Peptides against a protein of PDB entry 3ESW. Designs and how they scored, part 246

Target 1, 322 residues: chain A of PDB entry 3ESW
Amino acid sequence: NNIDFDSIAKMLLIKYKDFILSKFKKAAPVENIRFQNLVHTNQFAQGVLGQSQHLCTVYDNPSWHSIVLETLDLDLIYKNVDKEFAKDGHAEGENIYTDYLVKELLRYFKQDFFKWCNKPDCNHCGQNTSENMTPLGSQGPNGEESKFNCGTVEIYKCNRCGNITRFPRYNDPIKLLETRKGRCGEWCNLFTLILKSFGLDVRYVWNREDHVWCEYFSNFLNRWVHVDSCEQSFDQPYIYSINWNKKMSYCIAFGKDGVVDVSKRYILQNELPRDQIKEEDLKFLCQFITKRLRYSLNDDEIYQLACRDEQEQIELIRGKTQ

## One batch from the design tools (peptide; made by RFdiffusion4, then SolubleMPNN)

Design b2_p28_2_s2 (from b2_p28_2, 13 letters changed)
Fold by OpenDDE base, seed 5:
Structure b2_p28_2_s2 (fold): chain B 322 residues (1-322), chain A 28 residues (1-28)
Amino acid sequence: as target 1 above (322 residues)
Amino acid sequence: DWKKEEEEIKMLKKKIEEAIKKAKEQKE
């Protein structure tokens, strides 16, 4: 009896699809109870939830995308992308164009658009005076700064003129299009919005040890790709653990379609204790938030995302960026 | 139990992969 293995494979795929879809149905009462208990009893879980409520949705703003595209030198960007694509891109297919775009956006952002601000210039003495600035501490925003989602303001005194300069830590990425300066937080915030404005699949990666970066889903590479705007880095997840010898405990990625523990991609050595939450509870938390984010998606979208998630999990286990 | 579901998924994947493999071997 020639077992029609093709028919069996098709049947198993259907059953598998149905099984996957069943996981994205309404959460069982027990899962809701577990989730509520976890976020109420575990501070780290509460933090992840709070971050997800902002980072997973804030960048999906069409008005912001329009403002970004109107602000950037698109002619320069696309000229550079087209130039690099014309060399190699036709042989590799059209999907590689987005990789060239992201690489150019990294270049443009770091070299032409945004500035690193360790210390601000003196408002009175003008440009290139940051060396004369002494930190006095931080305070809350004033009435003007508060309009732009400012949580804290760093205060500096000029050693030459004695005047005070304020460095507001703005969380409004549209304000950052104007100020064009900041640290890793401002860089990652605005750059995440920039990538989203080009219609790309992007995640914001939070590291517990005071760093943040992006991931972009490359259709060419068929995987999530490390993107750090501060470093002008594309596909170099090892830079933190290996090049910086950074000690890290958690890296959590936040996107419109899910929350994922991506620690295994970035923590290659010098792992700090993961003692903030049980591993099983963190896994449950990320899955539960992801399930909520996908609630409005159709069955085909849910299935495609689940397949992508599974591929990522395999990648993270194998330690091979294919 | 998420662990049971994960094991079930792994088992289903393995069965699918085995079925696909056998289907290829039968066409050769």
Scores: peptide ipSAE 0.015, ipTM 0.383, DockQ to the pose 0.831; fails the geometry check
Fold by OpenDDE base, seed 2:
Structure b2_p28_2_s2 (fold): chain B 322 residues (1-322), chain A 28 residues (1-28)
Amino acid sequence: as target 1 above (322 residues)
Amino acid sequence: DWKKEEEEIKMLKKKIEEAIKKAKEQKE
């Protein structure tokens, strides 16, 4: 009997699809118990869950996207994108246009739109007075600051005039469109919203060692691409471990469709002890949260995302981003 | 057990790849 390998391949593909889809069904009671026990007993797991509840959904706000697009100089942005895209003669195909858009958004954001704030300028003395500012500590938000999801306000005294200047650490990205200043947290928060406002597939990457950045899913490259607004960096995941010689333990990516441990992409050397959670428990946690985020998706969406996830896992294991 | 599921996925993929390979080799 001639083995119809084409028929077998088709049957295996169907069975594989069904198997993948079966994994994204409602969690078994045992998985729910494991999840509950993990988040109640492990502080790191609780932190990852808490971040996922915010970061995986907050940027999917159409009203915020409209406000962003109305605030940005879209004419300048698209003019620059079109100019850079035209230089390459369309040889790389239309999908690369989005990579040029992200690169221009990085440029625009860092150079034209947002400012790094190590210390604020004195509210009384005006611009370029940050050198005269002495930190006094941190305080809770006042009634006005509290309207914009502010957890902490840094307090500074001007050495020249003696006045107090407040630097509220706003978590409301719409307020950041007004203030246009911050540190890595504010930069990444607003820039994540900006990328989302262009309809891009974006993740927020949290590093335990006090840094944050984005990942963008490039349709041209067919992978997640490192994007750091603070550094104006595109596809340079090595900058932290190699260029900065930064020691790191965990990098966790938060997106609408999943939570992923991306540590292998960024921690290339100087790895710190991963002692906050068992590796198996972290893998379980990320998978469990990802499964929950996909509960409302159809079978085709679930299957496509599962294929993408697997490609990413293969990439992370093979170290092919070098 | 996610390990068992991962192994099952890995095995299914290998079987699919092998079946596709054999199907191509028969068409050549």
Scores: peptide ipSAE 0.009, ipTM 0.388, DockQ to the pose 0.843; fails the geometry check
Fold by OpenDDE base, seed 1:
Structure b2_p28_2_s2 (fold): chain B 322 residues (1-322), chain A 28 residues (1-28)
Amino acid sequence: as target 1 above (322 residues)
Amino acid sequence: DWKKEEEEIKMLKKKIEEAIKKAKEQKE
């Protein structure tokens, strides 16, 4: 009896697809109870949930995308992308063009558009006066600053003229298009929006040890790619653990389609204790939030995303970031 | 529960890969 292995393979593929889709059905009552208990009893879990409620959805704003595209020098950006693509890109196919775009956006953002601000310049003395600024502390926003989702304002006194300069920490990325300065938080916030405005699949990566960056899904590389706007870095996940010798415990990626523990991509050495939550509970939490984010998707979309998730998990387990 | 599901997925993948391999070998 010639076993029709083609028919068996097709049947197994169908069963596998059905099995994958079954995981994304509505949460069972038991899962809901577990989730509610976890976020109620574990502060880290509550923090992850709170971040997901903001970071997974805030950048999906078409009005913001339009404002971004109207603000950026698109002619310069595309001119530079086209120039680099013309050198190498035609042999590698059209999907590589997006990688060139992200690399140019990194260049443009750091070199031409945004500024690092450890201390502000004195509003009275002008440019290159930050060395004369003494921190006095932080306070709440004034009436004008509060319009732009400002949680805190850093206060500085100029040692030269004695005047006070305010450095509001704006969380409104549209305001950051105007101010064009900040630290890692402002950089990552606005750069995430910029990437989203080009229609890219982007995740915001939160590191517990006071850093943030992005991931972009490259169709050319067929994987999530590390992107740090502060460092003008593309596909260098090792920079924190190896180059900076940074100690880290958690890296969590937040995107429209899911929340993923990406710690294994970035924590290559000097791992700090992961004592904020049980590993099983963190895995459950990320999966549960991801499942909720996908409730409105069709079976084909769910299946495609599940295939991406699986490839990413294989990558993370094998330590093959390259 | 999730570990059991991962094992089931791993087993299903292995079976699929084996079936595909055998199907290719029969066409050669």
Scores: peptide ipSAE 0.014, ipTM 0.395, DockQ to the pose 0.727
Fold by OpenDDE base, seed 3:
Structure b2_p28_2_s2 (fold): chain B 322 residues (1-322), chain A 28 residues (1-28)
Amino acid sequence: as target 1 above (322 residues)
Amino acid sequence: DWKKEEEEIKMLKKKIEEAIKKAKEQKE
């Protein structure tokens, strides 16, 4: 009897799809209890949940996307993308165009659009006066600063004129389109919104050791790609552990479709103790939040995302980011 | 046990890939 391998393959694919979909069904009561207990008893878990409630949804705002696209020099951006694509991209196919777009956005953002602010310039003395600024500490926002989701204001005194300059740490990315300055937090916040405004799949990566960056899902590379706006870096996940010799414990990626521990992508050496939560509990937490984020998706969307998740997990285990 | 599920998934994928490969080889 000729074994109908096509029929067997179809049957196995159906069973596999059903198995995957079964994992994304509504959480059992026991899972809900475990989740609630975890977030109430573990501070790190509570922090991850709190971040997910904001970072997974805040950038999916069509009105913000419109404001971003109206603010950027799109003519310059696309001119540069088209120029680079015309040189190298035609041979690689249409999906690579988005990689060129992200690379140009990194260039444009760092070189033409946004500024690093270690210390502010003196409001009285003008540009290039940050060297004269002495930190006095931090305080809460005033009434005007509070309008733009400001949690902290850094206070500086000018050594030349004696005037006080405020550096509000705004969390409103629309305000950052105006201020055009900040540190890693402001850079990553606004750049995440910029990438989202082009319709890209983007995650916000939080590192416990005081750094943040993005990941972009490249359709050309068929994987999540490291993106750091501060460094103008594309697909260089090693820069922190290797180039900076940074010690790290946790890197957590937050996106609309899930929360993922991406520590294995970035922590290549000098790993700090992972003692904030049990590994099994962190895995459970990320999976549980991810399930919740996908509850409104159809079976095909769930299946496609689950396939991406599996590919990413295989990548992370193999250490094959290249 | 999530490890058993991962192993089962890996085994199923391998079987699917093998079945598809054999089906293609029979059409050529």
Scores: peptide ipSAE 0.008, ipTM 0.360, DockQ to the pose 0.593

Design b2_p28_2_s3 (from b2_p28_2, 11 letters changed)
Fold by OpenDDE base, seed 1:
Structure b2_p28_2_s3 (fold): chain B 322 residues (1-322), chain A 28 residues (1-28)
Amino acid sequence: as target 1 above (322 residues)
Amino acid sequence: SWKEEEEKIKMLKEKIKEAIKKAEEQKK
C-alpha cells in the first residue's frame, strides 16, 4: 500500500487550517460573559477596550489619507527613497523598498515637517521665545479649539511681555498637519496616520508609563518593526529599556486587525509590577478584541493573520529582537 | 505553570517550522 504522503500532507494542512479558523469563530456565550465581567470589574481592561474602539479604526479613513498625501512633499520623499534604494535595494528585492520608505518618512517627519514642543513660543514675542514661558496650568478648550478634538489646553505666561499663550493638545491629526508641533502624543498620532496613508500595516503602541510609538509590518523582514517618530528610530525596540533605562509595565499595540500585548518586545529590564490585571485576563481580553476586529474577514484573511500572529508570539517569547 | 506550557508549545512550533523548511529545501 503506497502511502500517499502528498494526500496525507494535504489532509493535515486542511485540518490545521480548520483548527486555526476554529479559534476565530464567533465568541461563545461564556466568552461574552467573561468579557463583559472583565471590562466592568477591571479598570485597566476597560481602558484597553476604550483605546481599541478608537485606535484600531480611527486611522482607516480614506479622506484623511488623501489630505495627508496632498500635504506631504511626496516628490522629495520618493526622490530620497529612490536614491537610497538605488544604492543597496536592487539586490534584496522589491519588498525592501517599503522599509526605505518608512525610514525616509521618519527622517522627513522629524527633520522637515514636525516640531517638538515642550513649551510654546510666545504669540507676541515670536520665534525662539519658549525659554521665557512659565506654565500656569491647564484648562478646557475654547469654542475654536473644541472643533479639533481638543481635550486640554496648556496655558503659559510670557515672563518678558506678560501675555498668555495657549498650547492646545489637539487629538485631531488633520489639525496637526497645520500646527506641525507637539509632544509624543501628537507625534505618534499624526505619524501613525501618515504611515496608514501609504497603505502600510501599522499599529499604535501605548505604553502605560507615558510614551507612545508605532509598529510597522515589514514584508521584507516578515515581522513587526518598532518605529518611533520622536526618535527617528527604526527597528530599535531596546531604546526605552536599555538606552533610556526606562521602567515599564505594559506596552499594548492597537491595529485594525488586532490588539496585542507587545510588552516582551520593549520591556527588557527594569520591569515594573504588572498588577493592573491578571496575565490570563489580559491575554483573553486582547484575543477577544482581536476576534471581534476579524469577524468580517474571510477564512483566507483570518488564516494569514493567524499565521502572522503565531510568528510574532514565537518572536516575543524568544526575546529575539536582534 | 501556564507560562511553562506556553514556552513548550512555542519551542515545538519552532521545531515544526524548521522541519518544514528543511523538507522544502530537500525537495529542490
Scores: peptide ipSAE 0.007, ipTM 0.353, DockQ to the pose 0.169; fails the geometry check
Fold by OpenDDE base, seed 4:
Structure b2_p28_2_s3 (fold): chain B 322 residues (1-322), chain A 28 residues (1-28)
Amino acid sequence: as target 1 above (322 residues)
Amino acid sequence: SWKEEEEKIKMLKEKIKEAIKKAEEQKK
């Protein structure tokens, strides 16, 4: 009896797919209870859940994508992408083009579009007057600032003219298209929306130690790629731990298709105690939220994403992001 | 650490075993 190895392989693949899909079925009652107990008892879990409710969905707004694309100099961007792509001898249709696009968007955003704001310029004295600004503290938004999802306003006094300048910390990325200034929060927020507006798979990475950045899924590299708009950095996950010598405990990635602990990609040295949640509970939390985010997807989409998740987990295990 | 790799390989092996077991349970 000739063992039909092809039939056996197909049957094993079907069973493997069914097994993977079975993990994404509705949560068992016991998992729901565990989840509810975790988010009610653990503040870090509450924070991760709260962030997921916003960051996993807010950027999936077609109206915002249109506004972004209308605001950017697309002719300049694509001209520069095409130029660098052709210079490196690539042919049209290669998946690597998207990596060139993201690199140009990093350049364009930092050099041409957005401004870093340690302190605002004086509204009365004009440009390059931030050196004359003294922080007075923070306050709540006024009625106008509140329209743009502003949680806090930093207040500065000009040492030269004595006038007060407000620096609203807007969370509305459409308002950031107008203001074109901020710190890591505003940079990452708007840049995440920009990347999403080009139809890219993007995650927002939250670091507990007061930094934020993006990850982009490169179809060419077949992995998540570190992207920091503040640093104009592409595929340099080591910059925080090695170059900055930053101490870190948690890096959590938030995307439309899931929440992932990516700490192992970025925390290469100087690891702070991971004492906010049990490792098993964090893993459970991220998996549970990810499962919920995928409930509307079809079996093929779920399977493809599950394969991507497994590859990422293997990458994070091996420390072979480089 | 090599221990973390071992734990992850162990987790992958457990996932594979669970997959096989579920695939066998669906045949009954």
Scores: peptide ipSAE 0.011, ipTM 0.373, DockQ to the pose 0.058; fails the geometry check
Fold by OpenDDE base, seed 3:
Structure b2_p28_2_s3 (fold): chain B 322 residues (1-322), chain A 28 residues (1-28)
Amino acid sequence: as target 1 above (322 residues)
Amino acid sequence: SWKEEEEKIKMLKEKIKEAIKKAEEQKK
């Protein structure tokens, strides 16, 4: 009796696919109750939910993508990508081209497009006057600033001319295409939109200890890749824990297809207490939100994403980013 | 334990990957 190993393998693959798909079916009533109780009783869980409601969907705006592509110097970008791609002896059509594109976008954004703003320049004295600026505090937005999703305005006084300069912290990424300045929040916000505008799979990573960055899914590397626009960094998840010696507790990635605790990728040393939520509850929360985000996807999309998730979880457990 | 199940799943995936690779090599 020749055991048809091919038939057995096919049957096992079908059963495995069905098992995976079963996890993404509509949430059971008990899961809904657990979710509701968690977000009502745990402030960290409520914060993660609130962020997911914005960050998982806001960048999937075709109108914004068009505005971005019209604003960027695409000729310069693609010229530089093609130049670096050709230098390394790659043939056209290789999946690695997208990695070169992301690296050029990092270069272009930091060097040619956007500016770090620790303090604003004086509106009266002009450029390179930030050294003369004294912080007076923060206030709410005025009527004009409120049009661009501004929650906070930092107020500065010029020591030279005595005039007040406002630095609105805009959350509208389209306004950031005009202002061309900010801190990690503005940088990551606009850069996330830029990457999405090229049709890339991108996540926004929130760190509880006041930093934010991106992840890009490289089809060439077949994994999520760390991307920090502020640092012009590609695939350097160690930069915070090792290079900065930063202490961190939570890193949460927000994307259209899911919410993932990526802390293990970035917290390599100097881990702070993870006391904001039980680990089991955080895992449940991320899985539950992810499941909701995938409700409209077909079985093949769900299966492909589930395979990707499993590969990522294996990577995170192994500590092998390389 | 959850760790033992993860190790079992990992070993099974590696075996499946090796089996697929062998089957593809036999078709050449």
Scores: peptide ipSAE 0.009, ipTM 0.328, DockQ to the pose 0.178
Fold by OpenDDE base, seed 2:
Structure b2_p28_2_s3 (fold): chain B 322 residues (1-322), chain A 28 residues (1-28)
Amino acid sequence: as target 1 above (322 residues)
Amino acid sequence: SWKEEEEKIKMLKEKIKEAIKKAEEQKK
């Protein structure tokens, strides 16, 4: 009996696809109960859910993408990308062009477009006056600031002129195209939108220890790539744990197609206690939210994403970010 | 076992750390 290995392989692949797709079917009643109990009883789980409801969908706004593309100096950006690509890229294939684009966007954003704001300049005294600013605390937004999804306003007094300067912490990324200043939150928020505006597959990474960054899915590297706009960093997931010697407990990535615990990519040393949630419950939570985000996708999209997720999980287990 | 994979991961993280440290020392 000639074992038709090709027919067996095809049958196994079909059964495997069906098995994968079966995991993304509507959640069983028991999973819904577990999810509800988890988000009602665990504050960390509730926080992850709340972030997912915003971060997984907010950047998929075509009107915002148009505004971004109209605001950026695309001629400069593409000129620089083309210049760098022409040096090295022709030998490595067309998919590397997008990596050059992301690298240029990092450069452009940090060097030409956006500013770090530790303290604001005095609105009365003008530029380079931040040294004269004393923090008075934080307050709620005024009526104008509230139009731009502002949760908090930092208040500063100028030691020179005595005037008050407000630093609204805007969460509206379109307002950030105007203000062009902020800290890690504003940087990552707007930069995530910028990357999405180029049609890139992007995740927002939240670190519990007060930092945020992006991941971009490189078709050239065939993996999620660390991207930090604040640091102008591309593919350097080690910078926090190694270079900063930062202690961290959780890094959670939020994208349109899923929520993923990416802590293993970034927490290389000085791991803080992961005591906010049980590991099994966090895994369940991320999978459950991911499943919900994929409910409208077709079987082929679900299967492709599941294959990508499996590759990422293997990468995270193997520590092969290099 | 899951524990053996965890230990391998830990060793890999340490090797990555050492490699990064060496690469940074060579850039100085």
Scores: peptide ipSAE 0.000, ipTM 0.236, DockQ to the pose 0.024

